# Ledger of designs, part 215: peptides against a protein of PDB entry 7UQJ

Target 1, 160 residues: chain A of PDB entry 7UQJ
Amino acid sequence: PELYQNFNITPPRGVLFHGPPGTGKTLMARALAASCSSDERKITFFMRKGADILSKWVGEAERQLRLLFEEAKKHQPSIIFFDEIDGLAPVRSSKQEQIHASIVSTLLALMDGMDNRGQVIVIGATNRPDAVDPALRRPGRFDREFYFPLPDVKARFKIL

## One batch from the design tools (peptide; made by RFdiffusion4, then SolubleMPNN)

Design b2_p22_1_s1 (from b2_p22_1, 9 letters changed)
Fold by OpenDDE base, seed 4:
Structure b2_p22_1_s1 (fold): chain B 160 residues (1-160), chain C 160 residues (1-160), chain D 160 residues (1-160), chain A 22 residues (1-22)
Amino acid sequence: as target 1 above (160 residues)
Amino acid sequence: as target 1 above (160 residues)
Amino acid sequence: as target 1 above (160 residues)
Amino acid sequence: DVIREVYPEEWAFLEEMVESLR
């Protein structure tokens, strides 16, 4: 609390969780929503998979993103969790470019358009942070990144 | 603490983690491996996806399971974690029967063949425990099941 | 042995024992109560049949559940054992819905209302885990399940 | 509980961030 009050740092709008699969990224997002929810202040948790937004909503993915952000704003305080966000916002230089580019552009605009006073946090999770469009990793968007390591390597992980 | 110390329960050979996706099943398995690992006693953690064993090892899935259990025994104390175990051991009555039946039979035999003194624990994770062959959910196999909740519903989950 | 001692696993609030009739679910629950009871720390064992709660306490089943949990808390450390818990908490979609729904809701609330520091463990036993309301099989409730096999063929003839 | 134990620093930060929405 005090650290953010004393540093006139606008609380981040977006947090990128990245790390190996099965390190608790999705659990963290859910746990945050649950723990920070009280009877006085219920947090609305929206969950979407990046790949699902592309595949289920061919031609409507942008509209679905808009609707998601509108619903999140309507039900604030809210957390929007994008699981596998690299599936939603791949790097612009990939040859499947045009459809992805418009979705990325829409997501950028939605994140930019969130009022700083809006009680909406966006959490993106990925196993491949470098596969996420760098434009999303800029300030005012996913401007904080949390690495989820493999739990402390006193355990000898043999991935055969 | 003391109540669990006094449980003279034969340590399970197998534990089934079940619950919704993103509830920390994989994280728990990893964390257990890490927490139970000391400098004196390193736990070897083996991770496999059920679907990967079927798809990558067409015709060798049984052999790969045998090798996995042999490696786990060789590097004991060990944890074998099967993620999405419902993909490996679907219910026998499903029409895709023969290939799945042999893999299930092999896994059953491997779990049955684990010496009670072997320092090998098998953890299966699934979102659909009823999709796992009931023979695997029998004692001496996955004879303990842990449900992984959605974190406590103080949060308003809107699944749109 | 040592591997299980190092599992800093939060003790479950509820354990579901499931398996064929006569596999020792009730015996195990009693044995656990006895083995965990010392001269210094006596565990109070409460036993109820699911069907008895419905049949004997028509219109008072909810009150009886509340009283049971209050008594268990008063006499902690305690084990509450529900034998035939499928009789108490059938799946909500079954036509006998309304009376069962209120009892299930009460049991859910009681299990949810157990303070994590409360020295009360709930053990449910059933021959039909799929006949138990999935809401009870959620974490913070019956979040661990133990399958009880048919004892190996030699033991079945000695218990009859 | 596991997530708090495994990632105490990340949890503390994120909890504070979510609480800052007030």
Scores: peptide ipSAE 0.138, ipTM 0.409, DockQ to the pose 0.264; fails the geometry check
Fold by OpenDDE base, seed 5:
Structure b2_p22_1_s1 (fold): chain B 160 residues (1-160), chain C 160 residues (1-160), chain D 160 residues (1-160), chain A 22 residues (1-22)
Amino acid sequence: as target 1 above (160 residues)
Amino acid sequence: as target 1 above (160 residues)
Amino acid sequence: as target 1 above (160 residues)
Amino acid sequence: DVIREVYPEEWAFLEEMVESLR
């Protein structure tokens, strides 16, 4: 809290978690929402899979994204967690079909349209950060990235 | 490591992790493998999805299980982690197809056939413990169960 | 196996399994693959979810379908099982985005391009047969449909 | 608990970020 206040640094709105599967990306997001929730300040946690948005809501994916961000704003403070975000926002290619481009464009606009005063954090998780459209990885969007390595031998986790 | 030695507790051969998705079952298994690995004693971690064993190896699933256990024994100390183990070993029903029954029988036999001196731990993870064949949950198999709750702090989880 | 040989019936290239969720569509497909696999004739089983093809392989879905069919042909005799095939091939609407239309067109072409002598069976499973593009349900494609009722108490379907 | 242990630096940063939601 104090670090961001002292330096007048606007806290990052978007964080990208990347790393191998089963490294706790989803758990981290849930644990953050849980631990930072108090009786006075309940964080609302929204979870979506990128693939589910595309597959369950064909032709409605953009609308579902808008509704998600509106609902997150309505229930602020909130965390929007996109699991497998590379499924939503693959790297823009000239071969990309209009749908994926539209969804990416909608997500970009929604992230850009977040008011600086909004108490909404967006967390994206992927196993393939290079498969995520670089436009999402710019300042004001997913402007912080965290690598979740396999817990290698060196991590002295005293699992008490 | 030392905890099991000090109490003359035979380390459980099989541990069942159960709880909602994204509660860190896989992370815990990996973290255990990492934390118990030293420079002198590297633990080999084998990960399989139950559904992958069934789907990739139709008619060879039993053989793949045998090979997995043999490889784990060869590279001991080892952890075999079955993600979504309910996909391997659904509850035995009179309507169960002969295949699942065969795979379950093979897994049962492999777990029963683990010599007490073997440094092989089997971890199963499921979101549906009641969907796992009770025969696997008996002593000498998955004889310990750990619940992974959602981090219960007062976050409003809108899992829509 | 013998039934199709004895009657000189060209085995259907495509079979659509439809019915409520949890009725054993996937199980049946696996059982068929296993029961038809002998030591002399191993059937290779390929499983894909419709939604996974769309989501995991954005802009590559068509290529992944081609690769799947090529691999199935290379490893014949084979079964390609599409779970939730309505996710791949929704009913063509004027509002359907160009993507889904492209994927459907690719699947149609791949099914049509299967040589009659190819030992590749395609099984599609859906809970919503009416959501599957009728073009897939034509002769030479998914030309057989099997309803999987909820196992009502009485029907001893001896699945041989 | 495990996640805090596994990623203490990331946790600290992220916790601060979430707490900074004002």
Scores: peptide ipSAE 0.154, ipTM 0.402, DockQ to the pose 0.364; fails the geometry check
Fold by OpenDDE base, seed 2:
Structure b2_p22_1_s1 (fold): chain B 160 residues (1-160), chain C 160 residues (1-160), chain D 160 residues (1-160), chain A 22 residues (1-22)
Amino acid sequence: as target 1 above (160 residues)
Amino acid sequence: as target 1 above (160 residues)
Amino acid sequence: as target 1 above (160 residues)
Amino acid sequence: DVIREVYPEEWAFLEEMVESLR
């Protein structure tokens, strides 16, 4: 509230977490959902894995994305966490064009279609930010990016 | 040193981190490696993914495990982190018996062959502790287990 | 104010944040805006993405930059944050010469035209400092550079 | 919270972002 209210910044609709594997991207998303949920205001956390959406829902991936966003909107405030989002929305490569293009287009449309008043945050996590379609990294989509570096030596003294 | 010296814990040869995906198992392992490495005593962190050892090293997985443990012993103090260890050492299922049995047997032998004086800690991470071969969960192997719960609203105050 | 007043730094007209993706460049810019904003003195934070200025405002990018700087001056004290500034002001490469040259020239003129008395700070963020036009990295423009390493947590305490 | 300790600034920002949904 204070940062966004003080700055009149429209809260980002999408945040991209990127960094090496096991740097706490998923933990951060879960911890955010948990910590910002009170008895008065429960945040609903939705988790999906990008590769699972492609592999499990051949032909229904678009529908499942729509249902996910509808459910998130019904259960707002909510966080949608896409783990391995590069698996869902790879950079448009020539050979896998049609299926990926439709899923990416659906995700783009869903992110664009989120009313500015919707209390839905989308968090994408990837180890390869460059493998995420640049269209997703535009304003009103994943317009914030956080790098999760390898916890270096200083994570040492607070955790001990 | 300080963690193990302060806890009077004979440094376990193996520690199993288990819990849901994105609960910080890998982050904790990295943070521990970072936290225990000082300017005077650098901890060498080795990371392997269980599924990668099986897929990349068909026929050489045993050799690669031996080399990993030899390298870890040469670079002690060291941490060997096996991510998705259930992918490397699944419960003995009837159908994949021979290749899995040899890799598991090699890992068991390597963990048993670690002299109590070796400054090598093995951390296994899994989302499915029940999918890890019970032979690995015996004393002198992964004889310590840490559950990484989902960050719950209430768990936040105890971990902070 | 406090950061700049405490450091005896003539508030640079421009600060270049550079480092690997997601090293907290945007976060730092926001945190600076927040920390310097009090109830008595609200800092207005303007965010633009370099690639967006080029892509969305074909033919109007110069006008939009002028409007941005005018608005920032009207709402001083203010921070203008250019994310991916290398996308706005690439090193003059022979092929994309004319459109980039005009936008860069406009940005240069706007930064030069900021009177030393204006409470407007311009922060550019890039992952590729070498891809930023050297003309922007001169005194009176982006004359301060901060490397955001992969957060080796050591750097955090010196900047805080 | 290991994540808050490792990434306190990111946490603070993201916490505020999520809280801004109010």
Scores: peptide ipSAE 0.141, ipTM 0.418, DockQ to the pose 0.365; fails the geometry check

Design b2_p22_1_s1 (from b2_p22_1, 9 letters changed)
Fold by OpenDDE base, seed 3:
Structure b2_p22_1_s1 (fold): chain B 160 residues (1-160), chain C 160 residues (1-160), chain D 160 residues (1-160), chain A 22 residues (1-22)
Amino acid sequence: as target 1 above (160 residues)
Amino acid sequence: as target 1 above (160 residues)
Amino acid sequence: as target 1 above (160 residues)
Amino acid sequence: DVIREVYPEEWAFLEEMVESLR
């Protein structure tokens, strides 16, 4: 808080977590929501899977995204977590179905349309950051990226 | 370690991690492997998904399980991590395909056949502990269970 | 302790130790209390037997459970150890006296009502995990389970 | 949380970011 307050830095709206599966991306997002909640200030955590948006919401994915962002805004402060976001927002190719292109475009527009003063953070998680549309990785969207490495040997987790 | 050594407690051979998705089950298993590794003693971490054993190893699942345990023994000290173990070893029902019954039986036999002196730990992870065959949850198998709660969020998990 | 500290796992509210008698369940619980205690931070260890709650506290068991949890909270950080918890919280049957059902319900409510920020851990021990009411083995209760095998061979599982 | 210990720097940054939501 103090860092952002003192420097008048608007906190990032979008954070991309990337790294191998089972490195704690989803846990991090949940833990953030948990730890930053107090009795005075509860953070609302919304979770969606990218693949579920494509498969379960066929033909309604754009509407569901809009509703999600509206609900997050209504329940601010909020975290929207997109697990497997590479499923939702794959790199645009000439062979990409128009449906996927519209979903990605909707997500881009929703992220761009967020008020900077809004108390909503969007976290995307992927195991394949290169499979995420670069347009999502631009400033004002997923503009911060966190790599979740495999816990390598040198991290002396004194998990004694 | 010291606690088990000092109290002559044989450490569990099998540990079941259970809890909601994204609670760090896989991360914990990886972190354990990392933390218990020293420069003098590296722990080898083997990871398999239960669903992948059923889908990718159709007709060879028993053989692949045997090979996995043999490889883990060869590279001891080792951790074998079964992610989504409820996919591999669902509760036995009268409607269970003979193929699934044989896979579960093979896993049971492999866990029972582990030498107590072997430096191999088996970790299963599931989001549905009740969907795991109770035979796997018996002494000498997944006889330790760890719940991974959702980080108790004073955050409103609106799993909307 | 260090496993929970280092894994930053929100320490489970409840841990079920299960395994044959004489496998060190009670010893482990005591050792955990001792190992987590420093000169600066003493852990208070409360021990009760499940059978004693039913037999000695006939008609007052609910009150005694409440008092125990209140005292543990007052003396936090604390460990409440229920030895022979299968005596206190047997699997619900149609023949179970209403009295036992109320005791189990009280324990469930007390475990559910613990503040996650409270420095109180509940450890249950049993030789018959299948005799423990499944409701106690759910998330936010005895959500971690540990099997204590018979101390066979000196296998140095340095689970560091 | 495991995450705080595994990723202390990332946690500190993200925690501060979330807490800055005022």
Scores: peptide ipSAE 0.136, ipTM 0.412, DockQ to the pose 0.374; fails the geometry check

Design b2_p22_1_s2 (from b2_p22_1, 11 letters changed)
Fold by OpenDDE base, seed 4:
Structure b2_p22_1_s2 (fold): chain B 160 residues (1-160), chain C 160 residues (1-160), chain D 160 residues (1-160), chain A 22 residues (1-22)
Amino acid sequence: as target 1 above (160 residues)
Amino acid sequence: as target 1 above (160 residues)
Amino acid sequence: as target 1 above (160 residues)
Amino acid sequence: GVIEEVYPEEVAFLREMVDSLR
């Protein structure tokens, strides 16, 4: 709180976790939600997989995103974790343009529409940050990026 | 090694990691590869996603599996990690039978064809162990299963 | 345990959580699993989404359900949480009758087949209880229903 | 925890970010 207040820095609304698969991105997001939850302040953790939103709700993905953000706002403070966000918001490629464009535009609008007063953090995880629409990686959206490198052998011994 | 040699027990070739999403299955597989790697003995870690093998290589999935196992053997000692293995080897249902049956049969044959002398471990991860073809869960294949529970609140504090 | 033993009340096998989206149904189920887990007795929490079971495994949904229940039994004490259970077991509508009927019948049989001695609780969550097949809402199945009202801000703080 | 040991800076930042929701 204080650090962002003191520097007049808009707290990041969105964090992109990127790195090789199995570096603990999803675990980190869950752990963050759990550790920052107290009896006084429980953080509601919403997890969705990008591919699941797209595949389960062909034509309803936009609505599902809206509902997700509404639910997160309703249960604030909240973390929305999008696993495999590149599956939800792929870089605009030529042939599947319209459907993906609508989902991306909806997600953009939802992230933009989060008031700074909203206690909702969005975490996106991907193994391919370059596959995430750059529009999502702009200030006020996923404006922080964390690289999750493969833990070196020493760090691996700490995980075991 | 020694324990399996002494008891003349065929070392398990396959381990199934199952449990909820974000319980660290993939992380554990990577950590295992890392911890078992020494300067003298580096374990090569191959990671594939079941759905990716199926989707990227329609009609080539069998070949891709063969190549993967060949590469793993070439770089032994190795771990092959199949994330979302249920996507690769769904239980045999009636209508989509042929394609899935071929992939599953290939994976079965590859696991069966691993010489006991091969230093290749196969780890499958799934959120739905029951979605994995039971043929893969037989002795000499994924003959060990590890459940990855959601860390309880206390365990979450340990992961953080 | 003791309360149900003392009153010779068959412990409810199934609980239906219903209420508006974002009332914390999923969170409550997770919190319940966590709160009831001790170091001595870890409750295994299985989460599935109704739509996922149906969509990912067209023709395998029955098997997936069977396997889920088998796994839950294997890891008892367990909670099986079906999020959006209305997606798995929609009220019988005219055109997609047979497939849904088979899944529902399987789920019914699995819930019915749980011995009272099994330490497996099934929680179904829905935003539309009226969309859940009434057969699932019968005694010995989802025989308890909890309405999750839109918590006023205060009640949300209690669920958190 | 294990994650903090591997990613101490990231965990610290994320904790601070979540704390900033106050």
Scores: peptide ipSAE 0.040, ipTM 0.350, DockQ to the pose 0.389
Fold by OpenDDE base, seed 3:
Structure b2_p22_1_s2 (fold): chain B 160 residues (1-160), chain C 160 residues (1-160), chain D 160 residues (1-160), chain A 22 residues (1-22)
Amino acid sequence: as target 1 above (160 residues)
Amino acid sequence: as target 1 above (160 residues)
Amino acid sequence: as target 1 above (160 residues)
Amino acid sequence: GVIEEVYPEEVAFLREMVDSLR
């Protein structure tokens, strides 16, 4: 709180977690939602898989994204976590992106449409940050990126 | 390392991890990659989900597998981890296998085409080893199998 | 075992785990399978994702569900865990449910068709219990529900 | 937690970010 208040920095709306699978991206997003939830302040955590949005909602994915953001706003403070976001928002140069261009455009618009005053954080996780449309990685969207390296041997021994 | 060197045993190219989900198959594959990575020898870890290869790359899955193996070879020593490999390579007697016969055949060919000198290990993880094409379980492919039992209550109390 | 024997209570056939993602629903289902597995009595654990059944088995999902239940019966005592069951069995009022009505109907029939003597437990996990067809939440199906709250800050600090 | 042990700075940043939603 104090750091963002002190610097008059608008807290990032979107954070991209990228790195090898099972580096804890999904766990981090969930842990954030939990650790920042108190009895006084419950953070609502929404999770969607990018691939699931495309596969489950063929022709309705845009509407489902809109509904998700509306729900997140209704239940603010909230975190929307997109796991495998590269499945939702592939690079526009990809054939996949051409097929899903409208969905990506909807996600962009939804992220842009969040007022700075919205207590909604969007976290995207991907194993392939370069497979995510660069438009999503611009300021006001996923403007922060966290690399989740493979835990070093020592850190992994702590997980083993 | 030393054990395989001592016995002049060609290290298995493929290891099948099987057992109930969340028994740590994915974690183990990653931990192996980490533990075998030293400052002198970085092991590159590739991970794909079997289902993701089929669903994301309809009509291109074969090419994606080829590219994956080429990348793994380029970055050797490497581990290719297929999570949910039963999604990629169902039993040939299954109707699913008939639909995906070309993908399975490609995977078989790629595993067979790995020279003994390739420092590429392939780990497949499945919850259903019997749902994996027996052809994949032959020597030179997934010729080692590790059962991941549900951690006993004590082992899980350490994870809980 | 003993508790259900003592009360002449037909053990629930189906349990719905619901709660925020990463609250340990999947882990709990697995922990249950492990804790109930002894050296003398191995519980077979089957896991499917609701979305994966729909996406992987377009037009064959019903058959795959039947096969899954047959396998579970063959390997009893068994647990079938459906992760993201809302992907399989959305509310009938949803457009998605209309598209998948036959799959949901098949799941209902399979759950209903389990004789009380079958040592098969079905666990469904969802982040959205209200997105699951109410028909699945009736007696003899998912007739028990467990809410997985966000672990309190203290419990999550142990996971962080 | 395991994540905080592995990613202490990231966890701290993200906690602050979420706390800034107040």
Scores: peptide ipSAE 0.041, ipTM 0.309, DockQ to the pose 0.357; fails the geometry check
Fold by OpenDDE base, seed 2:
Structure b2_p22_1_s2 (fold): chain B 160 residues (1-160), chain C 160 residues (1-160), chain D 160 residues (1-160), chain A 22 residues (1-22)
Amino acid sequence: as target 1 above (160 residues)
Amino acid sequence: as target 1 above (160 residues)
Amino acid sequence: as target 1 above (160 residues)
Amino acid sequence: GVIEEVYPEEVAFLREMVDSLR
């Protein structure tokens, strides 16, 4: 609280976790939600996979994104975790543009439409940060990025 | 070595890691490979994603599986990790049967063809064990299953 | 700097990282970039995925490669990391030859066209070194190869 | 935790970010 208050820095609404598969991006997001949850203040954790949103909701993906953000706002404080967000918001390629462009545009609008008073954090995870549309990586969206290197053997031994 | 020798238990050739996404299945497999590696005995870790085998190798997926198992045998002791193995070997659904059936049949044959003296462990990871072809879950294949529950808050605090 | 200066060895322009997926090839490349970066000398790190270049830029992939190399030269010292370079430069198979051949030819020309005074290192990563066009593995291109077994921490620290 | 040991700065930042939601 104090650090963000003192510097008048708007807390980042979106964080991009990037790094090799199996580095614990999803685990981190879940652990953050759990660790920051108390009996008095529970963080609601929403998880979606980018490819699942595209595949399960052909034609309704935008509506499902809206509903997800509404639900997250309703259950704030909340974390929305998008796994494989590069699957949801690939860099705009010409022929697959329309469906993807609409979904990306919806996600952009939802991230932009979060009021500064909203207690919703969005975490995107990808193995390919450069495969995510740069529009999502702009300030007010996924404006913070964390690289998840492969844990060293010592870190793995402590996970075991 | 000794533990498997003493109990006359055929070392499981295949282990299925199942549980919710982001429970660290991949991390565990990697950590195991790293932890069991010494300067004297290096474990070679092979990782493949089920969906990638299907998408990258339309028509040659079987050959690539064979090559993978041959390479793993050549570099034994080795671990083959299949992430999202449900993507490689989905439960037989009617229309996508032939290509999937051939790949599954090849994987079955490769697992069955591993002699008990081979130092190759196969780890499959899935969020949906019931979406994996039951033929893969039979004795001599993925005959051991480990559930990866969501870490409890305390476990998550220890993971953080 | 000093090691390459002292031995009059032309710094390899291209290094092929090969080994199982998730062995930290990308991490190593990033860690190398970070470790070689000081306040006085920052290494610019460019990352591209081979399959993304093919999929996103059907018809403009060559131009994008040129732009990438120009940008890397402009921001030297720099590292260009190609993940899944086997996806960009697969061994010439008959039917997909033409588009791939043109992209491979462009990459070859770009690597050959780097002057020895350029501070641009190209790192290719693959799980399948034998799936990379042998023309890329010749002297003056990816002429150094590093096998990434599941890295023990010690091996990584010795490479750093 | 293990992740905090590997990513102490990132974990600290993320905790602060979540705490800033108050």
Scores: peptide ipSAE 0.040, ipTM 0.350, DockQ to the pose 0.277; fails the geometry check

Design b2_p22_1_s2 (from b2_p22_1, 11 letters changed)
Fold by OpenDDE base, seed 1:
Structure b2_p22_1_s2 (fold): chain B 160 residues (1-160), chain C 160 residues (1-160), chain D 160 residues (1-160), chain A 22 residues (1-22)
Amino acid sequence: as target 1 above (160 residues)
Amino acid sequence: as target 1 above (160 residues)
Amino acid sequence: as target 1 above (160 residues)
Amino acid sequence: GVIEEVYPEEVAFLREMVDSLR
């Protein structure tokens, strides 16, 4: 805490995991949530799929996002993991513009509205960082990006 | 490469991973992609979900499949992994016939159209091999099948 | 089998895994299925996502549930894992009441209709146990609940 | 763990980030 305050550096609120599917983005987000949980400090892990938010909650997606962030704040310290965030916030293409734009706008507002002191981390995962609305990739949102390359032979021989 | 050419064996283009969900089909496909990647030979891994192709790309699913295969060819050697391929290519049931049939037909054509020399492997994963259109399970398509049993106690104790 | 009969304890048919997303509910369900499989006794593992059952099978969801349970019974001993079961059986909210209520009612009937001697375990996973229809959480259904906390640092340091 | 072995820098950064929430 102190180090980020001393350098006037806004601690990153959002991390974008990008890379090929199956590189462990979801596993990492999950593992992070667990590895940072101790007996004294339990991190609550929330996971949503971008496509599921869009499809399951047609007309309530904005509400569900709000509820998710409220719940994450209530259960802080917490991690919100958006898997397939490109499904939630596709680059504004003409035909799907309005509904997707509203959801993206809501997500932007929720990320912007997070208090810097809030113990809520947002992790987005995508296989297509180019398909994520650039507005989400700005400072104070998904301002850190981690590329998940295909783990090399050596790393996977350890997974196998 | 040479060994398959010498025996007039068409190298398998498609591998169907089938077995219960969570048996590691997706992990294996991912692990395979990485284990086959060296510093000298990076394999590009593409992953799509069958349901996502159908639902996200209604009316563009065929185009997205074409683009996927073109991109995979451009980035060869590559692996295309279709997770939940039964969602993409359900056995032709009467009511959903036309849209699903068009997507299946496109996938068939793309798999058939792969050059035998193309360094593109297609892996389909399903929990229901019986729910995959039999046309996809023919030679030159998903012509190899791997059953993913529930890993026994010993195997999972290593994953956990 | 015998021990449960002796204590008049109805063996749990359903187990609800609840906890933050990515706590390993799916992994555990999979691991459990594998750990209970031996060379002599293979457990068949079925997995469905609640959302996928609702969205992929609109109008056939009840039929697909029936088929799933029939197939699980045919391949017993078996585990049926419902991932995101809150997507399948959301708490009865007014607007989506009828379709969801029918699916929930079907799932209830299928769980109630399981023979106590059937070697079929149903595992539901949710991130929101409060969003699961309470009727599913009654004895003879999902009558056991396991909280998946974020695995502590030690457990996930082994997964990482 | 395997992920830390594959992504040590990312894991370290993410741990630090999460720890900074204290």
Scores: peptide ipSAE 0.039, ipTM 0.323, DockQ to the pose 0.381; fails the geometry check

